# Ledger of designs, part 67: peptides against a protein of PDB entry 6GMG

Target 1, 331 residues: chain A of PDB entry 6GMG
Amino acid sequence: DSDDRVTPPAEPLDRMPDPYRPSYGRAETVVNNYIRKWQQVYSHRDGRKQQMTEEQREWLSYGCVGVTWVNSGQYPTNRLAFASFDEDRFKNELKNGRPRSGETRAEFEGRVAKESFDEEKGFQRAREVASVMNRALENAHDESAYLDNLKKELANGNDALRNEDARSPFYSALRNTPSFKERNGGNHDPSRMKAVIYSKHFWSGQDRSSSADKRKYGDPDAFRPAPGTGLVDMSRDRNIPRSPTSPGEGFVNFDYGWFGAQTEADADKTVWTHGNHYHAPNGSLGAMHVYESKFRNWSEGYSDFDRGAYVITFIPKSWNTAPDKVKQGWP

## One batch from the design tools (peptide; aimed at target 1 Y75 D255 N276)

Design b2_p21_5_s4 (made by RFdiffusion4, then SolubleMPNN; from b2_p21_5, 10 letters changed)
Fold by OpenDDE base, seed 3:
Order: C-alpha cells, then structure tokens, then sequence
Structure b2_p21_5_s4 (fold): chain B 331 residues (1-331), chain A 21 residues (1-21)
C-alpha cells in the first residue's frame, strides 16, 4: 500500500556512511545510509556539501525512480530515450528458430524480440549522443547557440539525428529541463549544463487494445528504436506492468538506474545506482534499499521487463550528482 | 534475483507526480 511510504529522516551532514553489503555482485545498503553517502559524495553544489533536503528525501523514498529523481533533480520524463535493436537477428530467429518445449508462439516471439535488443549498444548510443550534446553545450551561452552547435556536430558526424524536427525531444530536451531555467541552475546558459544518462526497464506489452498474448509475453513490435537515430518513442509507456501468465503471478511496472556522467570507457565497469521499492520501514515491504550495480547486473534486468531504454537529461554542472567517477559501495 | 524482483514495488504516487510535472 502506497500509504505505508515514509520519508527517511534527515541525516547529519557530517555523518559517515556505514559499509555497504555485497549482494549478488552489487553493493547494497539501506536508504538512510545511502543518504549519508549522498551527502558526502554527491550533494555538492558549487563545491559545497549539502544536507539532503526534506523534498529530496521524499523523492528518494519512492524507490528506484527516487534514486534517479533525487540525482537528476526532476521526475523522469523519459522523452529522450535510446536503444539498439538487431532487426536481422530478430528476423532470422523468427524464421529459423523454434519455440521451446512448452513455449507458445507468442512467448517465443516475445522472447526473440527481447533478445534482439542489445543493451550495451543502446547504452553506447546514449553515451555517444550525450558526448555530442556536451560538446554543443560547452561554449554556448544561449539556446540558439547550443542548437546551432548541436546541428553542426551532427552534420560533421553524418548523424541521422540532424534530421529530427526542432520540436523533437532531442532538440527540446534542454529547454524543457527545469534546472536549466533556474537562477541557481543553468540560468538559461547552456554552458552551465551537462548531459546525463539514466536507464529505464519496462514492459513492451502495454497496449490494452492488443491481444492478451502481447500483454503476457511482450509486443515484439513495440518500443523499437528508429533506424539511424536509435530514438525510442516512449509516449506509449504508461507504466503498465506485464500481465500475469498464471494465477498469483505479479509484475512491477518499471525499474530505473542512475548512471549520470561517468567517463569510464568500459561499459562493464560503469556503476548504476537504483532502489528496490518505496521506503516502508514499518510496512510489509520494509525499508528501501539502494543498490550500486555494475552494468552487467543492471542490464540483465528482470523477467518483469522486456525493454531497456537509455535516457538523456540535463543537470547543472555545479551539481555533483553525476561525477566522472563513481565508486561502488563504501568505503 | 527472485528476491530482489519481489521487492521491486514502485509507489503509485510517483506516477501521479509525473503527471503533475
């Protein structure tokens, strides 16, 4: 019950975190301890350590989305999303593959579609685009300059994103970022902002007008990236979970992982921060836990989800919620 | 893990906040 959600209490600014617990190749801790780490490592604004505000603690308390929310400064809009899909693999497996024993045709097609997404390539595409955006931001002091720089960069790379409409999420993302407009944020100066990345896992079979099989086993045609750009139309993602395939089975609606702006070139060494559920220390779910996972652990996802998207947003450079290097766990 | 999956329950109130944003 959502009514069991509790906002974690304030932690003293100078309180050091307790050691994280290793769990399935991840570093795990309770949300209160993550707040302590966050204050020590990620809280800095203009070089000054900050206590996590009540508002930020409330955002964090919402679980996996809360981690991305507190670090990005806004609730995820998921508009600028990237993925990679191997169409040839998909077609080949459908043609030459066979359902497993006990697997329905719909289940087979859903599985093949899921397996045709390349999480690493999707992530790399997002990083590539974020890099282009960061170059465009660097010396741009107004939005017009940013957009001109961006178009120039895309033209130089012969990137298909150059053909996107001016109103597309790709070009409008910066102007639609609240922190860009804030006096203490970007103050309408693109050069004060940087691109950051988070990931969302979700279910493809969300169309209520589609077949029950698609809702149960996935929609093979849903949420595919556009060729050339890698952009995923997320407009149909309404946080609808997978439909149960058996009585008593239940699935969750999404998972979010925060990457930020790590510079680690090896995708496998990147750290993704995410939460399990909303904070309910006195409820059946218990206290919220925060995980710091390597890319492999994050990208594996759960059976609840058959899509992964890598989303670009922006934060002020003065924030330290997206440092170049993220250390897993504590100390 | 199955245990971790079972713990992934997102608050519906977050969805409401998204709509308000």
Amino acid sequence: as target 1 above (331 residues)
Amino acid sequence: SSLERANLINNAAAEAQKKAA
Scores: peptide ipSAE 0.036, ipTM 0.707, DockQ to the pose 0.269
OpenDDE base, seeds 1, 2, 4, 5: peptide ipSAE 0.028, 0.031, 0.029, 0.031; ipTM 0.675, 0.693, 0.697, 0.701

Design b2_p21_6 (made by RFdiffusion4)
Pose (drawn by RFdiffusion4):
Structure b2_p21_6 (pose): chain A 331 residues (1-331), chain P 21 residues (1-21)
Amino acid sequence: as target 1 above (331 residues)
Amino acid sequence: SRPYTEEEAEKINAKNNEAAS
């Protein structure tokens, strides 16, 4: 009867996954089966396949956060985040639009702010920034050389990110990555690391001391990207879900999707990996399922979340959790 | 999989909070 979280059992390294295919842009499989796929195509350490460890299986069993947790080796901090927001569209649709049949002005403002974000450009911005970071760390063998290389390209590219504080989440992203300091990971050598991207969907109205309207319909001024850089201050994100509008209405507080470092130029052809909920086959929600969605399927989101952030972190190059190509389903 | 009932969403959110702690 217990809807307790259970850890999926160990899968032998030779056990192949059951086949599955995408339907209308999304593929799904039970977590036990995804572990088999992950061990075949994502588990490589210096090209050697590995069994998903007990710890990794535990992390994965927590739901959507599990895929990102496993692939990055760290619970997601969301410290370095990017998004795109059309300020002109937002200001114009506020002073020119009107609430629809059955909206409070707080609901109208909350929706317009939501629709003013552009998740394609947001992902595109994180893409170009991660590329600059990867070029900066290619031949840099200490952090100082990495930061010099990073600032040099940003200045020459006239990127407002050059003026970020030395201790900002942007410039400190590499040094604050645990695997960067680990002797078996980056060993303080930026050339042994790689920038990767994952996405977080979340709610904007997370201030418990704010009006109920913002908790139910959103805070338009919250989690907007800074101009020029596109950085999103994630420090006030406390994993607080959208408040219900009627009794019995439940909302999920966040969703994580793993992109990695795919080389596909078509943002619509990129695959994003995420789970539906924690693993509980003996309980109410049932077994965890891992979803592999095309970008548009992922960026469609839900009414639970009115905000999207595209986050950059680092993993060692010796890993294979962010390959150049990601295939939906199996084989 | 959505929408979840209030009880289902609370269960998911509780596990999310555990994972964050």

Design b2_p21_6_s1 (made by RFdiffusion4, then SolubleMPNN; from b2_p21_6, 11 letters changed)
Fold by OpenDDE base, seed 4:
Structure b2_p21_6_s1 (fold): chain B 331 residues (1-331), chain A 21 residues (1-21)
Amino acid sequence: as target 1 above (331 residues)
Amino acid sequence: YLPLSAEEAELINEYGQEALS
């Protein structure tokens, strides 16, 4: 129960982390040790290490979302989300494929839909857009200049995002970022901000008015990216988990992975930081663990989820929560 | 300010441990 959640205690600023341990191709550590690493590596504001505040530790304690929360500086809004869906593959598999032995039609369709999403292309799209945004930010000293730059960049690339409404999450994302408005953050100066990426895994079958089969096996039509833009309408994501398919079965509502602003060109070499559950050291769940996974490990996801979205938000450049290079584990 | 409640953020249940650990 959420009542068992505990805020991790403060860690001394100069305390070095213990070595991470390998776990299924990823580096793993307990949340307290991640705080130590975070303070050494990611805590820097204007180049100076900072102790993780009580507020930040509290955010972190919420589990997988907490990792993204503490590093992005805000609770994930998930409004500017991207994915890639192969419509032709989907249609072809539905037409030419058949359910596996023991697989229902609904299960088959859900599986085919899930498999029709390309996580790598989705991630690449988000990186592409983030790059465009970063170029637009770089020399813009007010929002108007940023938006003008952004539109020009998109026009030059013949990107369909240029046709988005001014009120769309795409254009409004920056001004809706609290750290952009903070004096010690962006201070309303776009050039002080940079685009960052995190990913959310979630379940497609969240419509309570839909069939039980869709809730159990996925909604093949839900949360598809818009053609051309790759934008995913996340408005229907209400953190509803997959419905059980058997007695006693249960699923997690979501997973979040923090990428930040790594410059590694090879997607497979990028590191994604995520947590398993809320911190409950005295509860049945136990202490929260933090994982640093390669893209392959992250993008593989879990059976709990059939959608992956790659979300863009912004942080001040003065923060080091999204460095160009992320090292997996410790040391 | 928060798009989700703290309670909603904590809805990572025991199955999360099994699935995500």
Scores: peptide ipSAE 0.022, ipTM 0.681, DockQ to the pose 0.092
OpenDDE base, seeds 1, 2, 3, 5: peptide ipSAE 0.022, 0.024, 0.024, 0.022; ipTM 0.671, 0.672, 0.676, 0.666; seeds 2, 3, 5 fail the geometry check

Design b2_p21_6_s2 (made by RFdiffusion4, then SolubleMPNN; from b2_p21_6, 12 letters changed)
Fold by OpenDDE base, seed 3:
Structure b2_p21_6_s2 (fold): chain B 331 residues (1-331), chain A 21 residues (1-21)
Amino acid sequence: as target 1 above (331 residues)
Amino acid sequence: GLPLTQEQADLVNKYGQEAAS
């Protein structure tokens, strides 16, 4: 229930941010101050600084998803998602490993599955694909040219994505991006767009028809990437949180982290922007806070989640919500 | 359209805040 959610007020365009607060390797600030930073750093359209609109502030107020929403320009659909799963590790640990003291078999299997995902490799795969897409976009002035370029790039790299259906999220993602069709966005010109990345943490045990154990401890078989492509079928992700394992226990439904299009080659040095909860300054939750975390801090996630996906979408190149370099905190 | 209702998108709770802090 978010009845007490409030849209943050407008911030003057020339208002500089207050310093961020360091927190466990992250930089933290209240949402209003993030708006100030956003206006100074990320708001630019065609090189011109913009005030965050009421609509954008409304999007942002939704919390972690709001950060991705305001920067990507649309509510996350999560259709083009990547991950990396070590099947051999999983099988080996199940075979040779043992449940910890007090750990149920289901809990053990869920944990082993979670640990068999490699967040860094998943992120790297998304970056690899985004790079291929960006090359395909660069000189393509219609969708047909983009798709042809994309197929050529994939063929040259012997990438399994070349075998995806034309209607797959991989090939349809651009045409299904609202900003691609907007006059002030892509204007149907792929060369005016660029691929960007965000990440979602979520719970694997979302199938209501499955066992209670899977809902409590994870479904080891759910949301695995397809071999070769790394694509994750996200169609069954309905933002259902982990089931409580004890009375009074509750879990968050998801977490979103915005990466954009940073060019930092060292994954550990990349910055991920995310929020803690919806903005409720007059409610029990309090004001929304925005965090800028290094990859290590982001990828660790929480016990609420046992899956991490790295999602590709597109924004106009004229937007500065996904710059090549992101500086953590302020100043 | 939105994949979920806006209400569903707001379900980041206090526990998430505590974990992130």
Scores: peptide ipSAE 0.042, ipTM 0.710, DockQ to the pose 0.091
OpenDDE base, seeds 1, 2, 4, 5: peptide ipSAE 0.026, 0.032, 0.029, 0.028; ipTM 0.686, 0.678, 0.707, 0.703; seed 5 fails the geometry check

Design b2_p21_6_s3 (made by RFdiffusion4, then SolubleMPNN; from b2_p21_6, 7 letters changed)
Fold by OpenDDE base, seed 3:
Structure b2_p21_6_s3 (fold): chain B 331 residues (1-331), chain A 21 residues (1-21)
Amino acid sequence: as target 1 above (331 residues)
Amino acid sequence: GRPYSAEEAAKINAAGQEAAS
């Protein structure tokens, strides 16, 4: 129960982290120790190390979303999301494939749809777009200049995003970022901001008016990226978990992974930071743990989810929550 | 392997999200 959630206590600014421990190819630690690492590595504002505030610790305490929340500076809106879907593979597998032993037709179709998403290509698309945005931001001192630069960049690359509406999350994302408007943030200067990426895993079968089979096994047609742009309409994502397929079975509503702005070209070497659950040290769930996973571990996801989206948002360049290089674990 | 079960991975609910927004 969320009523058991506790805000982790403050950690001294100079407290060094304890070593992380390996867990299924990941680096794992308790949330309090992550705060220590965060203060040493990610806390810097204008080059100055900062203690994680009570507000930030409270955000973090919410679990996986809390990691993204504290590092992005805002609760995830998930509006600017990308994915990659292989339509030909999907059609071919439906036509020529067969359900596994004991697998229903609906389960088969849901599985085939899930497998038709390419997490790596989705991630690469988000990185490509983030790169374009960063180029557009670099020397733009007002939003108009940013938008003009962005359109030029897209035109040069013949990118379908150039055809998006002005109100599209793609063009409105910057102006809708609170830290962009903050005096100590962007101060309405795009050149003071940079694009960052996080990922969300969620369930496709969220439509309560659809069949029970779709809620149990996935909706093959839901949350597909638009052709050309790769944009995913996330408006129907209401954090509804997968429906149980058997008595006693339960699923969680989402998982979030923080990537930031790593420059590592090899996707497999990128590090994703995420949490297991809200912090409940005195409750049944126990203390929150933070994981730093390689892309393979992150993108694998769980049976709770059949969709992965890669989302772009913005943070001030003065923040160090999205460094060029992320080191897994400690030391 | 999965580091935690679904039951152990309680995430923020809609009410919590609304309160946090």
Scores: peptide ipSAE 0.026, ipTM 0.699, DockQ to the pose 0.342
OpenDDE base, seeds 1, 2, 4, 5: peptide ipSAE 0.025, 0.025, 0.024, 0.026; ipTM 0.656, 0.700, 0.694, 0.670; seed 2 fails the geometry check

Design b2_p21_6_s4 (made by RFdiffusion4, then SolubleMPNN; from b2_p21_6, 10 letters changed)
Fold by OpenDDE base, seed 4:
Formats: structure tokens, C-alpha cells, sequence
Structure b2_p21_6_s4 (fold): chain B 331 residues (1-331), chain A 21 residues (1-21)
């Protein structure tokens, strides 16, 4: 048995997926079967089905980041991230709340901070911004036109993002997207691109110079969204996992979930696609599995993480990796 | 996804790091 990562084999283009397995509100399948679904549903370029390439299969095989990687066309950079934090709730709970039995002060503060994030509002903020960006993209045939449109849209809505620097990830995200520059992608035409959303779960206590308690129980002050904009400074996210609190305990450093560009107005009905771990069919971890979860299932996260960010990036409209409607499972 | 042992988490993190690099 080897714990080495394995790239899933190619699947015939016309092979139909096996039914997904329902589990706790999720639809689950092995990675090979997801590739089959992906080829049938999401692979289309200019309306034509595509076999998942070896490169794409390799990206996918890396696990939790793989789904987002394959569907966005690039490794996540997480630069344009949004969240929602209830400062009043946080302050009130710290002041008036009490640690649970056996809970340390640091653990209490970390928990309170985690609970003060509103995943739904964070997601809605990202969707709002993505919508604005999509309107700005729609008839813009160069980056200058896009940026002008974007500024106008933000001004009309009195959005604090209008005050961001021109070099901010908010304004630079499009030009920094490889597929935007590709001839078969955007071809430097913003109107050929659309905004898409994915989510990252990660640990707040990543500062090695901070206290051990923060690394174990979270840093209450880390990765909070800026007031008004909702932007999260992700520069300090170095993919450092939570520190163990007991011997034998270990945590994963991140999780990724792909939303794309679904138009479902009810957040609870949106579908998030994500993977568990890298593909190790001959190892102890086993084959990689892919999950299609409702927002509730995704946003709950795991104890490994105390932060969730909703990130905007761009893909060509000719790609079908981010359709308006995503159906959970198969068929 | 399920809770992992320290050894399993290390393996996952190893390849997460590899993906990032």
C-alpha cells in the first residue's frame, strides 16, 4: 500500500456517471465518477463536451482544492475574499458571555469569534459584488471600460469598494486572471468573462509569533472583514493548520468549495462542490471523494477551521464549469 | 470529509502544500 497521490485515469467522454450516494443532505461520489459527471455537465467549451485532460485530472486529484482548481482553471489565489462579521455580537458575547465548563479563556474567545461570523451574509456580499462585476463586464470590450463601468456601478450603489486602490485585488483581479488573456478564453475582452465564487475554510491562528493559545484555539482578531467593503485581507493566510491541543490530534490546513455562478436566489438551495482529500486509492486515506453539498452543509465547516471566506474570480463565459443551475448528485 | 488522525492530516497537508507550490 502506498500513500502516494495518484492521478485518476481518463474516463471515456461518453461514459455516463453512476448514481451519487446521498449522505446527510449531500450527494457523494468517488472522484472517477465525478470526472464522468464533469465531462457530461461542466466540461463544455463553446457548447462542446470535453474530456478532462490529464492536467485537469491531476489538479483534481489534489483533493479539497482540486474541484475549485479544475472548475476555475487556475490554482486559487484567494485575493478577492469577502466575509461578514458581527462586531456587536462579538463584543457583547465577550462581555456578557461565560466560558463553558472546562473551556479556557482563549478557547472561549476563539469560539465566540468564530460564531460571530455570518456565513450567509458573507456569501450574499460576495454574490452582490459578483453581480456588480458581471454588470460591469457585460458590455466592456477592454479593461479600461470594465473598470469605468465598475466604478460607476459602485458609485450608484454608494458601495465602499469604490474607494479601493486601483491596485487592490478588487480592481486587479480580472487582469490577473490567466484565462482572461487566453485567445480561447477572454482574449482580453471583459465581456467574454464572468465572475464566479468559491469558498475557502481555514484557520485564523496562523501567526507563528503569536501565543500558542491563539494557534490552538484561534486568533479572534485575525481575518476579519473590513467595514463597509467586506473585504478580508488574506495576505497572512499561509495555509498553516490549527495546532493540536492534545497528542495524536491533527488538523487539515484548508477546505475549498466551488459555487460558480448559480442564480438560485435562496442561498440554502445553492450547491457547493468540494473534495475530501487527495486521491490515494492504494493508501490508507483511500480514493478521493467529491461532495455536492447544500449551503448549510458546506457552511457548517469543520473544527479544523474557524474562518470562512467567499472568493471572487473569473472564468470565460464559454466554459460551463459555472452554470446558472447546478443539480445535486446524479441523475 | 471526516476527522483525521494526526498522521492522516499530515498526509493531506503534505499534498495540499504540494498543490500550492
Amino acid sequence: as target 1 above (331 residues)
Amino acid sequence: YRPLSAEEAELVNKYNAEAFS
Scores: peptide ipSAE 0.652, ipTM 0.940, DockQ to the pose 0.887
OpenDDE base, seeds 1, 2, 3, 5: peptide ipSAE 0.650, 0.648, 0.651, 0.651; ipTM 0.940, 0.939, 0.940, 0.940

Design b2_p21_7 (made by RFdiffusion4)
Pose (drawn by RFdiffusion4):
Structure b2_p21_7 (pose): chain A 331 residues (1-331), chain P 21 residues (1-21)
Amino acid sequence: as target 1 above (331 residues)
Amino acid sequence: SSEEKAEKINKAREEAEEKAE
């Protein structure tokens, strides 16, 4: 009867996954089966396949956060985040539009702010920034050389990110990555690391001391990207879900999707890996399922979330959790 | 209900956040 979280059992390294295919842009499989796929195509350490450890299986069993947690080796901090927001469209649709049939002005403002974000450009911005970071760390063998290389390209590219504080989440992103300091990971050598990207969908109205309207319909001024850099201050994100509008209405607080470092130029052809909920086959929600969605399927989101952030972190190059290509389903 | 199901998910996620600390 217990809807307790259970850890999926160990899968032998030779056990192949059951086949599955995408339907209308999304593919799903039970977590036990995804572990088999992950061990075949994502588990490589210096090209050697590995069994998903007990610890990794435990992390994965927590739901959507599990895929990102396993692939990055760290519970997601969302410190370095990017998004795109059309300020002109937002200001114009507020002073020219009107609430629709059955909207409070707080609901109208909350929706317009939501629709003003552009998740394709937001992902595109994180893409170009991660590319600059990877070029900066290619031949840099200490952090100082990495930061010099990073600032040099940003200044020459006239990127407002050059003026970020030395201790900002942007410039400190590499040094604050635990695997960067680990002797078996980056060993303080930026050339042994790689920038990767994952996404977080979340709610904007997370201030418990704010009006109920913002908790129910969103805070338009919250989690907007800074101009020029596109950085999103994630420090006030406390994993607080959208408040219900009527009794019995439940919302999920956040969703994580793993992109990695795919080389596909078509943002619509990129695949994003995420789970539906925690693993509980003997309980109410049932077994965890891992979803592999095309970008548009992922960026479609839900009414639970009115904000999207595309996050950059680092993993060692010796890993294979962010390959150049990601294929939906199996084989 | 949908609220009860969402609470289960949210609770597990909170536990994952606490575990990470």

Design b2_p21_7_s1 (made by RFdiffusion4, then SolubleMPNN; from b2_p21_7, 7 letters changed)
Fold by OpenDDE base, seed 2:
Structure b2_p21_7_s1 (fold): chain B 331 residues (1-331), chain A 21 residues (1-21)
Amino acid sequence: as target 1 above (331 residues)
Amino acid sequence: SSAEKAELINKAAQEAIEKSL
């Protein structure tokens, strides 16, 4: 019950974290200890450590989305999302493949669609685009200059994103970022902002007007990236979980993982920060835990989800919530 | 496992956020 959610208490600014625990190749800790780490490592504004505010602690208390929320400074809008889908693999497997024993046609199609997404290529595409955006931001002191730089960069790379409409999430993402407009943030200066990445796992079969089979086993046609750009239309994502296939089965609605702006070139060495559920220390769910996972552990996801998207947003360069290097766990 | 799924309950949190927006 959402009513059991509690905002974690304030942690002293100078309190050091306790060691994280290993958990299935991840580093795990309770949310209160993550707050301690966050204050030591990620809290910096203009080089000064900050205590996590009550508002930020409240955001964090919402679980996996809370980790992305507190680090990005805004609730995820998911508008600028990227993925990679192998259409040839999908078509070939549908044509030449067969359902497994006991697998229905709908289960087979849903599985084949899920397996046709490439998480690594999706992540790489988002990183590529974020890099282009960061170059466009670097010397741009107004939005017009940013957009002009962005168009030039895209043209030079022969990137299909150059053909996107000026009102697309791609071109509007910066102007729609609250921290861009804040005096202590971007102050309307693009050169004060940087692109950052987070990921969302979710279910494809969210259309209530679709067949029950699509809701149970996935919609093979839903949330595919556009060819050439890799953009995913997230407008139909309503945080609807997978439908149960058996009595008593339940699925979660989403998972969020924070990457930020790590410069590690090897995807497998990148660290993804996420939470398990909302903080309910006195409830049945218990205390929220925060996980720091390597890309492999993040990208594997759960059976609750058949889509992964890599989303670009922006934060002020003065924030340290997206450092170039992220160390897994503590110490 | 069913236990792992039980640990990742984000639905209630999302509903609360949506109501607050």
Scores: peptide ipSAE 0.030, ipTM 0.665, DockQ to the pose 0.327
OpenDDE base, seeds 1, 3, 4, 5: peptide ipSAE 0.028, 0.029, 0.030, 0.028; ipTM 0.684, 0.680, 0.654, 0.682; seeds 4, 5 fail the geometry check

Design b2_p21_7_s2 (made by RFdiffusion4, then SolubleMPNN; from b2_p21_7 with E3L R13N E14K A20S E21Q)
Fold by OpenDDE base, seed 2:
Structure b2_p21_7_s2 (fold): chain B 331 residues (1-331), chain A 21 residues (1-21)
Amino acid sequence: as target 1 above (331 residues)
Amino acid sequence: SSLEKAEKINKANKEAEEKSQ
């Protein structure tokens, strides 16, 4: 039960982490040891190492979302989400493909839809957009200057995002970021902010008014990216897990992976930081673990999920939660 | 609350699935 969640205790500022453990191609550690790493590597504000606050430790204690929360400084809103979907592959496989032995039609359609998403292209699109946004943030000292720069950059690249409404999540994302308005954050100065990326895995079949088959096997039409922009409408994502296919089966509602602002050009070499579950050291789930995964290990996901989205948000440049280089594990 | 939804993350099944790979 949620009642078993415990906030991890404070770690001394100068306490070094213990070595991470290898786990299925990932680096794994207990949450308290991640706090130690975070304080040494990611805690810096204006170049000064900080102890993780009680509030930040509380955010972290929520599991996978907690890792993204503590590093982004806000609970994930998922408004500026990108994916890549191969519509031609989907149509061709539905037309010419056949259900596997024992596979229902709904299960086949859900699987074909899942397989028609390209996680690497979705990630690449988010990185491309984040790069454009970062250029637009440069030397922009007010939101108007940022938006004008952004429109110019998009026009120069012939990007379909130039046609988005001014109220769209794309153009409103910066102004809706709490840390942009904070005195010790952006202080309403776009040039003090940078774009960062995280990913969310979730279930497509969340519509309670839909068929039971869509809830069990996925909704092939749900959470597709818009053509040209790659934008995903996340408004219908309510953190509803996959419906059980058998008695006693239960699925997880979501997973979150933190990328930040790594400059590694090879997607396969990028590091994604995520958690297993909420911290319950005295409960049935046990202590929270934190994983640092390569892109392959992250993008594989779980059977609990049939969608991946790559989300852009913003943090102050003075924060070191999104460094150019992330080292997997410790040391 | 948005927080209540965050609390239901990652049942033990995720660890079981990782162990099955």
Scores: peptide ipSAE 0.030, ipTM 0.649, DockQ to the pose 0.077
OpenDDE base, seeds 1, 3, 4, 5: peptide ipSAE 0.030, 0.032, 0.029, 0.033; ipTM 0.713, 0.747, 0.649, 0.720; seeds 1, 3, 4, 5 fail the geometry check

Design b2_p21_7_s3 (made by RFdiffusion4, then SolubleMPNN; from b2_p21_7, 7 letters changed)
Fold by OpenDDE base, seed 5:
Structure b2_p21_7_s3 (fold): chain B 331 residues (1-331), chain A 21 residues (1-21)
Amino acid sequence: as target 1 above (331 residues)
Amino acid sequence: SSLERAELINKANQEAEEKSL
């Protein structure tokens, strides 16, 4: 029960983390030890280490979303999401492919749709857009200047995002970021902000008005990126899990992975930080664990999910929650 | 449920181990 969630206790600012445990290409630790690492590595505001506040520890205690929450400074809104979908592959597989033995048509279509998403290309698109945004931010001292710079950058790159409406999440994302408006954050100065990336895994078959088959096996038409832009309409994501296919089966509603602003060009070498479940040290679930996974381990996801989105948000440059380099584990 | 997630993570790790062998 969510009622068993406990806020992890404060850790002394100078307490060093214990070694992480290797786990199949991941580094794993208990949440309290992640707090220790976070204070040493990611807590910096204007170059000074900070103790993780009670509020931040509470956010973190929510599990996978908590890792993204504490590092981004806000609960994920998922409005500016990117993916890559191979429509030709999808159409060709539907036309020429066949259901596997024992696979229903709905299962087949759901699987083919899932397999038609390219997580690496989706991530690359988000990184490309984040780079454009960062260039637009760099010398912009007001939102108007940022938007003008952004439009110029997009025009120079002949990017389809230049045709987005001014009300699009793409153009409104910065102004809708709380830390942009904070005096100790951006203070309404775009040049004080940087674009960061996180990922969400979720289920496509969330429409309650759709067929039971779509809820069980996926909706092949749901959460596809728009052609040219790669933008995913996340408005229909209601954190509804996959419907059980058998009695007693249950699925998780989402997973979140924090990337931040790593500069590692090789996607496979990037580190994604995520949690398993909410912190319940006195409950049946036990303590929350935090994982630092390579991209391959993150992007593989779980059978609970048939969609991955790469989301852009913004944090103040004064925060060290999204450093250029992330080291997996400890030491 | 949160329990389901923990189980799924464990399952995924086991599958990853099997694939790495």
Scores: peptide ipSAE 0.023, ipTM 0.622, DockQ to the pose 0.037
OpenDDE base, seeds 1, 2, 3, 4: peptide ipSAE 0.028, 0.031, 0.026, 0.029; ipTM 0.656, 0.725, 0.651, 0.660; seeds 1, 2, 3, 4 fail the geometry check

